Peptides against a protein of PDB entry 9IZ0. Designs and how they scored, part 228

Target 1, 345 residues: chain A of PDB entry 9IZ0
Amino acid sequence: ITCLGSNGHTYKQLVKGGNDDLRQDAVMEQVFEQVNGFLRSYRKTSQRNLSMRTYKVIPLALKTGVIEWVQDTIPLGEYLDSAHKVYHPKEWSLSTCRKLIAEKQMEDLETRLKVYDLVCRHYRPVFRHFFLESYADPVQWFTTQTNYARSTAVASVLGHVLGLGDRHGQNILIDKTSGEVIHIDLGIAFEQGKKLPVPECVPFRLTRDVVDGMGITGVEGVFRRCMEFTLETLRREEDSLLSVLEVLRYDPLFSWLISPLRRMKKQKMQLENFNQPESGNITTDASRDPKIQRNNVSGESEAERAILKVRQKLSSTLSVEASVGELIRIAQDPSYLALMFCGWS

## One batch from the design tools (peptide; made by RFdiffusion4, then SolubleMPNN)

Design b2_p22_6_s1 (from b2_p22_6, 14 letters changed)
Fold by OpenDDE base, seed 2:
Structure b2_p22_6_s1 (fold): chain B 345 residues (1-345), chain A 22 residues (1-22)
Amino acid sequence: as target 1 above (345 residues)
Amino acid sequence: SEELKKIQEERLKELAEKLLNG
């Protein structure tokens, strides 16, 4: 839909209908706007224009809403699939890589690491080419690559602290004008990604292609320093951030838990993406959730646990540098990436 | 790759020249 604003400007809007609860996205965007306030108030972050890119989400009903159309964007996964075919036409297809990882999903870590390494040798990073091909001017190239590293650093810290899950290449947009990342589909937060059929084992997405976009310095340049400044700001504003999250504790519309329906939908999408035949028994395994007593763990007890985990992630027990160093290490560790749905790209 | 390193080194030189002349 194109809307005419009261200012005479035309705005494109995406009307999302159907099965996605936009309330969680809207709430997370509000949290990002508050965090962007903290980043603007602190000199080390404001002088670098550090922000989480936001988009407007207006939930209209339980399953309908209006999303701001982010113009001049591309999904990271769409760019990477196209770029791998162009720059490495003799390498394995994404479907071949996915199949090999899926065939070993139930094997030991050593076997999974060997297959992950094999896939990585036959599917090389290409995301550097986005900046090299899109920006001929050296100033534009450097500025855009710097903006990418900065925005990825902010998103990585926030994604870790808020426990954002399901950070696959279709849920990360690249702004073609600025090089900034835009995270979408924010409905898996507070470590609920660990409850997916393929558990999320990394604090944020820092795959080989995500690093390749940072240029020659990789993680050791702008990215690391911007993570440190972002984490320093969030530690300083811990009480303010926790107060924002406590308001959400009392929001009857906010779900601190992944719904069984959303979990099943993500399971189906994962299986479809592996070209696994619909085994008609997918309906029966959803009933084989062990009788973990449906103790009605009140939404309140899950909110309290989520807030406690946020507080723990903001702990000053380690330096900012040590904490960021450990997060970067874990996010790049093959022993975690080999367990992921798509840890190679 | 060495080729990519060369392209990035050339762009960094061109950037340095622009920043010194601008």
Scores: peptide ipSAE 0.041, ipTM 0.705, DockQ to the pose 0.011
Fold by OpenDDE base, seed 3:
Structure b2_p22_6_s1 (fold): chain B 345 residues (1-345), chain A 22 residues (1-22)
Amino acid sequence: as target 1 above (345 residues)
Amino acid sequence: SEELKKIQEERLKELAEKLLNG
């Protein structure tokens, strides 16, 4: 839809209908707006213009809403697949890499690590080229790469703290104007992504290509420092953040549980992306009554666990530097990346 | 460390080449 604004400008809007619960996305965007308030109030984050990029989500019904059209963006995964074909035309295709990882999905960690390493050697990072291609001016190049590292740092801390799942190349947009990341499809929060068939094992996406976009300093430059300042801000505002989450605990519109339909959609998407032939012998044992996964886990008990887990992640038991150091280590650990659907890029 | 260093050197070369040819 194109709407005429009161300012005489035309705005494109995406109307989504179907099975996507846009209320989850809308609630997470509201949490990010509150966090952006904290980031603006704190000197160390404000001076760096640190923010989580947000987009407007207006839920109209249970499964229908209006989403702001984020102009001048590209999905990270779309850019990476295209750029890899250009810069590394002799390397393996993304489909070949996915197939090899999928064929070993049920194998031991040692076997999965060997296949991950093999894939990594035949699928090199290319995301550096985004900044080099898009910005011929050195000042624009440096500015946009810095904005990328900053926005990725904020998103990484928030992704960890709020337990954002499903952070893959198709739900991370790159703003072509600013270099900032925009996270979309936020309906998996509070570690619910760990309940997927391929569980998310990393605190946030920090794959080789995500690091490649940070330029010469990688994670040890702007990224690490901006993670530290972001986490310091969130620890300072812990009670304020928890108060925002407590409001959501009592919001009857917010689901602390992944919907069975969304779970099935994500499961199907994982299976399709693995190029597993429909072995027609997925006996969906429909006799596993979806009633049995009605574990009597009240949404209230999951909300309480989620809030407790946020509090635990904001604990001052470790320094900010030590906490960020450990998060960066885990997010880059091959032992976790080898378990992911697409941990190599 | 060495792989990161090679990546850094390549980026600096690519940047320099683009800055010199742009």
Scores: peptide ipSAE 0.028, ipTM 0.643, DockQ to the pose 0.014
Fold by OpenDDE base, seed 4:
Structure b2_p22_6_s1 (fold): chain B 345 residues (1-345), chain A 22 residues (1-22)
Amino acid sequence: as target 1 above (345 residues)
Amino acid sequence: SEELKKIQEERLKELAEKLLNG
């Protein structure tokens, strides 16, 4: 739909309906706006215009809402698949790489590492070309690459602290004007990504292509320094951030757990991407509540555990530099990336 | 790759020249 604003500007809006709870996205966007307030108040972050890119979410009902249409964006995964075919036409397809990783999903770590290394040798990074192709002017190129590294650093710290899951290449948009990243589909938070059929093992997405977009300095330039400044700001504002999360503890409409429906939807999408024949007995009988033991852990007890985990991630036991160094190490570790759905790009 | 390094060194040189002359 197109809406006319009170300012006389027209805005494109996406109406979502069906099975997506937009309330989760709206809550995460509100948390990001509060964090953006903290980033604007702190000298080290404000001087660099550090922010999490946000979008407007208006939930209309449990399964319907209006989302701001983010103009001039492309999904990272869409760009990477297209660019890889152009720059590396003799390498493997994304479908071939996915198939080989899936075929070894139930194997030991050593076997999965061998397949991950094999895939990495036949699917090289290309995300550098986004900046080189899109920006012929050296000032625009350097500015957009810097904005990319900055926005990725903020999103990486926030993604870790809030335990954002499902950070695949289709849920990360690139703004073609600014080079900034925009994270979408925020309904897997507070480490619920570990409960997916393929558990998430990394604190944030820092794959070879995500690093390749940072240029010659990789993670050791703007990215590392902006992660440090962002984490320093969040540690300073810990009580303010925790107070925002405590308001959600008593909201009966906020789910601290991944919904069974969302888990099933993600499972189905993972299976469809592998062309694995549906083993015919997935009767979509909505009446068979899978006896996932709903341990009747009160929503309050899940909220308390989530808030405690956020507090633990903001701990000052290690320096900011040591904490960021460890996060970057884990996010790039082949032993974790080999376990991911798409850890090679 | 050495090729990427070279392209980025050329872009950084052009950027430096633009910042010094602009």
Scores: peptide ipSAE 0.101, ipTM 0.773, DockQ to the pose 0.011
Fold by OpenDDE base, seed 1:
Structure b2_p22_6_s1 (fold): chain B 345 residues (1-345), chain A 22 residues (1-22)
Amino acid sequence: as target 1 above (345 residues)
Amino acid sequence: SEELKKIQEERLKELAEKLLNG
């Protein structure tokens, strides 16, 4: 739909209906708006215009809402798949890489590392080309690449602190005008990504292509420094951030747990991305209800554990530099990336 | 890569030239 704003501008709005819990997204966007307040108040972050790029989510019903359509965006994964075919036409397809990783999903770490390395050698990074192609003007190129590194740094810190999951290339948009990242589909938070069939082992997405977009300095430039300033701001505003999260503890419509339906949907999507449509009626006999032990851990106890983990991630036990250094190390570690659904790009 | 470095050095040079001449 197109809405006319009170400012006379027309905004395209995506009406999502169905199984997407838009209330989860709306709540996470409210948290990001509060964090953006902290980032604007702190000199080191405000001078760099550090923000989590937000979008407006208006929940209309339990599973229906209006999302602000972020105009002039592309999913990172869509760009990377297209660019890889252009720049590396002799390398493996994304489907081939996915297949090889999945075939070894149940194998030991050593075997998975060997397959990950093999995939990496046959699927080289291309995200540098986004900036080189899209911005012919050197000022625009430098500005947009800087904005990318900055926004990725903010999103990486927030993604870690809030335990954002499901950060695959389709859930990360690139703004073609600013170079900023926009994170969408925020319904996996507070480390619920670790409960996925393929557990998320990295604190945020820092794959080879994510790094390739940062240019020659990779993580050792704008990105690292902006992560440090963001984490320093969040540590300073810990009590304010925790107070925002405590409000969510009492929101009866905020789910601190991944819904079983969403978990199953993600499981199917992870599996369907492997099945080329050979017409085999795999009647998945849905009758094996794995007794998800309803550990009747009260939603309150899950909220409390989530908030405690946020507090632990904001701990000043390590310096900001040491904490960021460790996060960057873990996020790039092949031992973790080899375990991911798509850790190579 | 050396190629990426070269391309970025060229773009940085062009940027510097624009900033100095602008």
Scores: peptide ipSAE 0.105, ipTM 0.788, DockQ to the pose 0.011

Design b2_p22_6_s3 (from b2_p22_6, 15 letters changed)
Fold by OpenDDE base, seed 5:
Structure b2_p22_6_s3 (fold): chain B 345 residues (1-345), chain A 22 residues (1-22)
Amino acid sequence: as target 1 above (345 residues)
Amino acid sequence: LEELEKIQKERLEELAKKRLEG
């Protein structure tokens, strides 16, 4: 829908209905706004304008709401598929790579690593070209690539700490104006991504294309330093962040668990994306409202475990530099990426 | 949008108050 605001500006909005619980997205966006408050309060983060890019979410009912339409964006996965066809027309298709990885999904780690390496040799990174194509001015190019590295660093730390899952290339938007990343579909949090049919094994998405977008320095310099400053800020504000999350423990509308319906939808999408290009509006007429016997007792125990895991991730047992170094290492480790649904790009 | 953000904020403040009373 398009709305005329009281300020005379026209706002495009997405009305979402059906099976998506927009309350979880709205709550995660509120947590991000609190974190953005912390990032503005500290000199090291405020001087770099470090923020999690947010969007407005208004839940109207259990499965309906209004979302801000993020203008001038493209899904990372959409750009990468198009750019790979242009820059590497002799390499393998995304569908060929997906097929080879899935044919070995039930094999041992050694076999999966060999197939992952083979796919990587036949599907090279291209995301550096986004900045080269989009920004003819060298100052704009450098500024937007820097904004991308900064935004990705904040999202990586915060995504790890909150245990954000389902971070595939369609759930990460790139702002074509600023180069910033916008994370969408926040319904898999607090490590519930490990309960997916293909478990998420990395703390955040740091694939070869995500790194290629950082330019010649890769993860070194801007990205690493901005992760360190973000983690330093979150460690200082641990009690404030935990206090925000503890309010969610008592929210009867917040779900600490992945819904069985969302798990089944993701399972189908992972299976169907093998056989057909994304043309079908899958109107799953799941009109059977399962009487969610919210065992309130099970939700509270899961909330407590989730908050404990957040606290553990904010532990000062290791230096900020050592903690960030280990997170970057794990997120780029072929032994984890070879286990992912799409770890090569 | 601003009115619904206000309702969400008020709801978070009510949840925070209930936590201080409990």
Scores: peptide ipSAE 0.000, ipTM 0.293, DockQ to the pose 0.023
Fold by OpenDDE base, seed 4:
Structure b2_p22_6_s3 (fold): chain B 345 residues (1-345), chain A 22 residues (1-22)
Amino acid sequence: as target 1 above (345 residues)
Amino acid sequence: LEELEKIQKERLEELAKKRLEG
């Protein structure tokens, strides 16, 4: 839809209908707005204009809402698929890579690492070309690449701290004007990504293409330093952040657990992307054992556990530098990336 | 800045070659 604002400007908006609860996205965007307040309050983060890019979400009903149309964006995965065909036309297709990873999903780590390495050798990073293609001016190129590294650093820290899941290339938009990342589809949070059919093992997306977009320094320099400044800010504002999350504990609209519908939808999307023949009755017959007491783990107990994990992630037991160093290491570790749905790009 | 401009120019020239060869 197109709306005329009270300011006389015309705004394009996306009306989303269907099975996705936009309330989860709206709440996460509110958390990001609060965190953006913290990032603006500290000199180290404010001087770098560090922020999580947000979009407006207005839930209109249980499964319907209006989302701000983020103009001049492209999904990371869409760009990467297109660019890979252009720059590496003799390499494997994304479908071939997905198939090979899927065929080995049930194999041991050694076999999965060998297949991951094989896929990586036949599907090289291309995301550097986004900046090189889009910005002929060296200053604009450097500025947008810097903005990308900064925004990715903020999103990586927040994504880890809040346990944001489902960070595939279609849920990460790139702003073609600023180079900033915009995270969408925020309904998998507080480590619920570990409950997906392919469990998420990394703290945030830091794949080879995500790193390739940072330029010659990769994760070093701007990205690492901006992660450090962001984590330092969140540690200082721990009580404020936890207070925001405690409000969500009592929000009847917020789900601390992945919905069965969302889990099933993600399962179908994963299976379709795997080209697995339908015949695998993975009857997750979680229905049949009546002695699984549905411990209705009260939404309160899940919220408490989630908040405790956030507090643990903000712990000052390790230095900011050590904590960021370990997060960057884990996020790039082939032993974790080989286990992911799409860890190679 | 000049070194960044040089690196950018070299990369743009490589990209232009690849686009003309493709």
Scores: peptide ipSAE 0.005, ipTM 0.382, DockQ to the pose 0.014
Fold by OpenDDE base, seed 1:
Structure b2_p22_6_s3 (fold): chain B 345 residues (1-345), chain A 22 residues (1-22)
Amino acid sequence: as target 1 above (345 residues)
Amino acid sequence: LEELEKIQKERLEELAKKRLEG
């Protein structure tokens, strides 16, 4: 829909209908706005205009809401698929890569690493070309690439701290004007991504294409430094951040757990993306989901665990530099990326 | 910066050429 604002401007809005609870997205966006307040208050982050890009979410009902349409964006995965076909037309298709990774999903780590490495050799990074193609002016190119590295750094730290999951290339938008990243579909948080059929093993998305977009310095330039400044800010504002999360503990509209419906939907989407031909009735006897005893882990106990996990991630036991160094290492580790649904790009 | 500007310029020229040939 297009809404006329009180300022006379027209705003395109996405009416999202369906099974997704937009309240989760709205709450996470509120947390990001508070974090953006902390980033603006701290000299090292404010001088760099560090922020998590936000979008407005207005939940209208349990399963319906209005999302601000982020204009002039492209999904990272859409750009990468298109660009890869242009720059590497002799390399493997994304579907071929996905198939090979899927065929080995149940194999040992050694086998999965071999397949991941093979896929990586036949699907090379291209994301640097986004900036080269989109910005003819060298100053604009450098500025937008810098903004990308900065926004990715903020999103990486914040995504790790809040345990933001489901960070596939369709849930990460690139702003074509600023080069900044915009994270969407925020309903998998507090490490609930580890409960997906393909568990998320990385703290944030730092695949080869995500790094290629940072330019020649890769992670060792603007990205690492902006991660450090962001983490330093979040550690400084730990009590403020935890106080915001404690409000969510008492929000009856917030779910600390991935809904079974959302888990099933993500399962289906993962399976559909494998383009396996309709081989017959796998009656997935949904009856053999082991009765995970609904231990009445009260929503309160899950909230408490989530808050404790956030506090643990903000611990000053390691330096900011050491903590960021370890996060970057883990996020780029082939042993984790080989386990991901799409860890190669 | 100058090397990056050069790489960018060369790449934009190559992309422009490919768009004209396609």
Scores: peptide ipSAE 0.000, ipTM 0.355, DockQ to the pose 0.014
Fold by OpenDDE base, seed 2:
Structure b2_p22_6_s3 (fold): chain B 345 residues (1-345), chain A 22 residues (1-22)
Amino acid sequence: as target 1 above (345 residues)
Amino acid sequence: LEELEKIQKERLEELAKKRLEG
């Protein structure tokens, strides 16, 4: 849909119909807008224009809404697939890499690490070329690469603190004008990504291509420092952030749990991406031990657990530098990335 | 940090020059 704004400008809007609950996305965008307020109020983050890029989400019904069409963007995964074919035409296809990782999904960590290393040697990073192709002017190139590192740092801290899951390359947009990242499909939050068929094991996406986009310094310099300043701001504003989340605790429209339908959809999409034919009914005989009381873990108990987990992530027990250092270490650790759906790119 | 951002900028400007010369 194209809407004419009261300012006389035309805005493209995506009407999304389907099984996705846009209320989750709308709530997470509201949390990001509040956090952007904190980032603007604190000198260290304000001086760097640190923000989470947001988009407007208007839920119209349980399964229908309007999403702002983010202009001049490309999905990270779309760019990486195209660029990899151009720059490394003799390397393995993304489908071959995915297949090899999937074939070893049930194997031990040592076997999975060997396959991950093998895939990494046959699928090299290319994301630096985005900035090299898109920006001829050195000042524009430096500015956009800096904006990418800054926006990725903010998104990494927020993604960790709020437990944002499902951060695959199609859910991360790159703004071609600014170099900033835009996270979409925010319906897997508060560590519900650990309940996916392939559990989320990393605090945020910091794969080799995500790092390659930061240029010669990688995670060192702009990215690390912007993570530190963002985490320092969130620790300072802990009570304000928790107060925003407590309002959501009492929102009857907010789901603290992953929808079974969303879990099934993600399972199907994972199977399709492996080129495995739909071999018949995996009756997951989840042996319903009938004594698994459906702990109707009240939506309140899941909300309380989520808020407690946010508070724990904002703990000042470790320095900001030590906490960021550990997050960066875990996010790049092959022992976690080898367990992921796409940890090599 | 400003010194690291400066060193990064200088290295990036050198890389950008090499790219424009190549």
Scores: peptide ipSAE 0.000, ipTM 0.326, DockQ to the pose 0.013

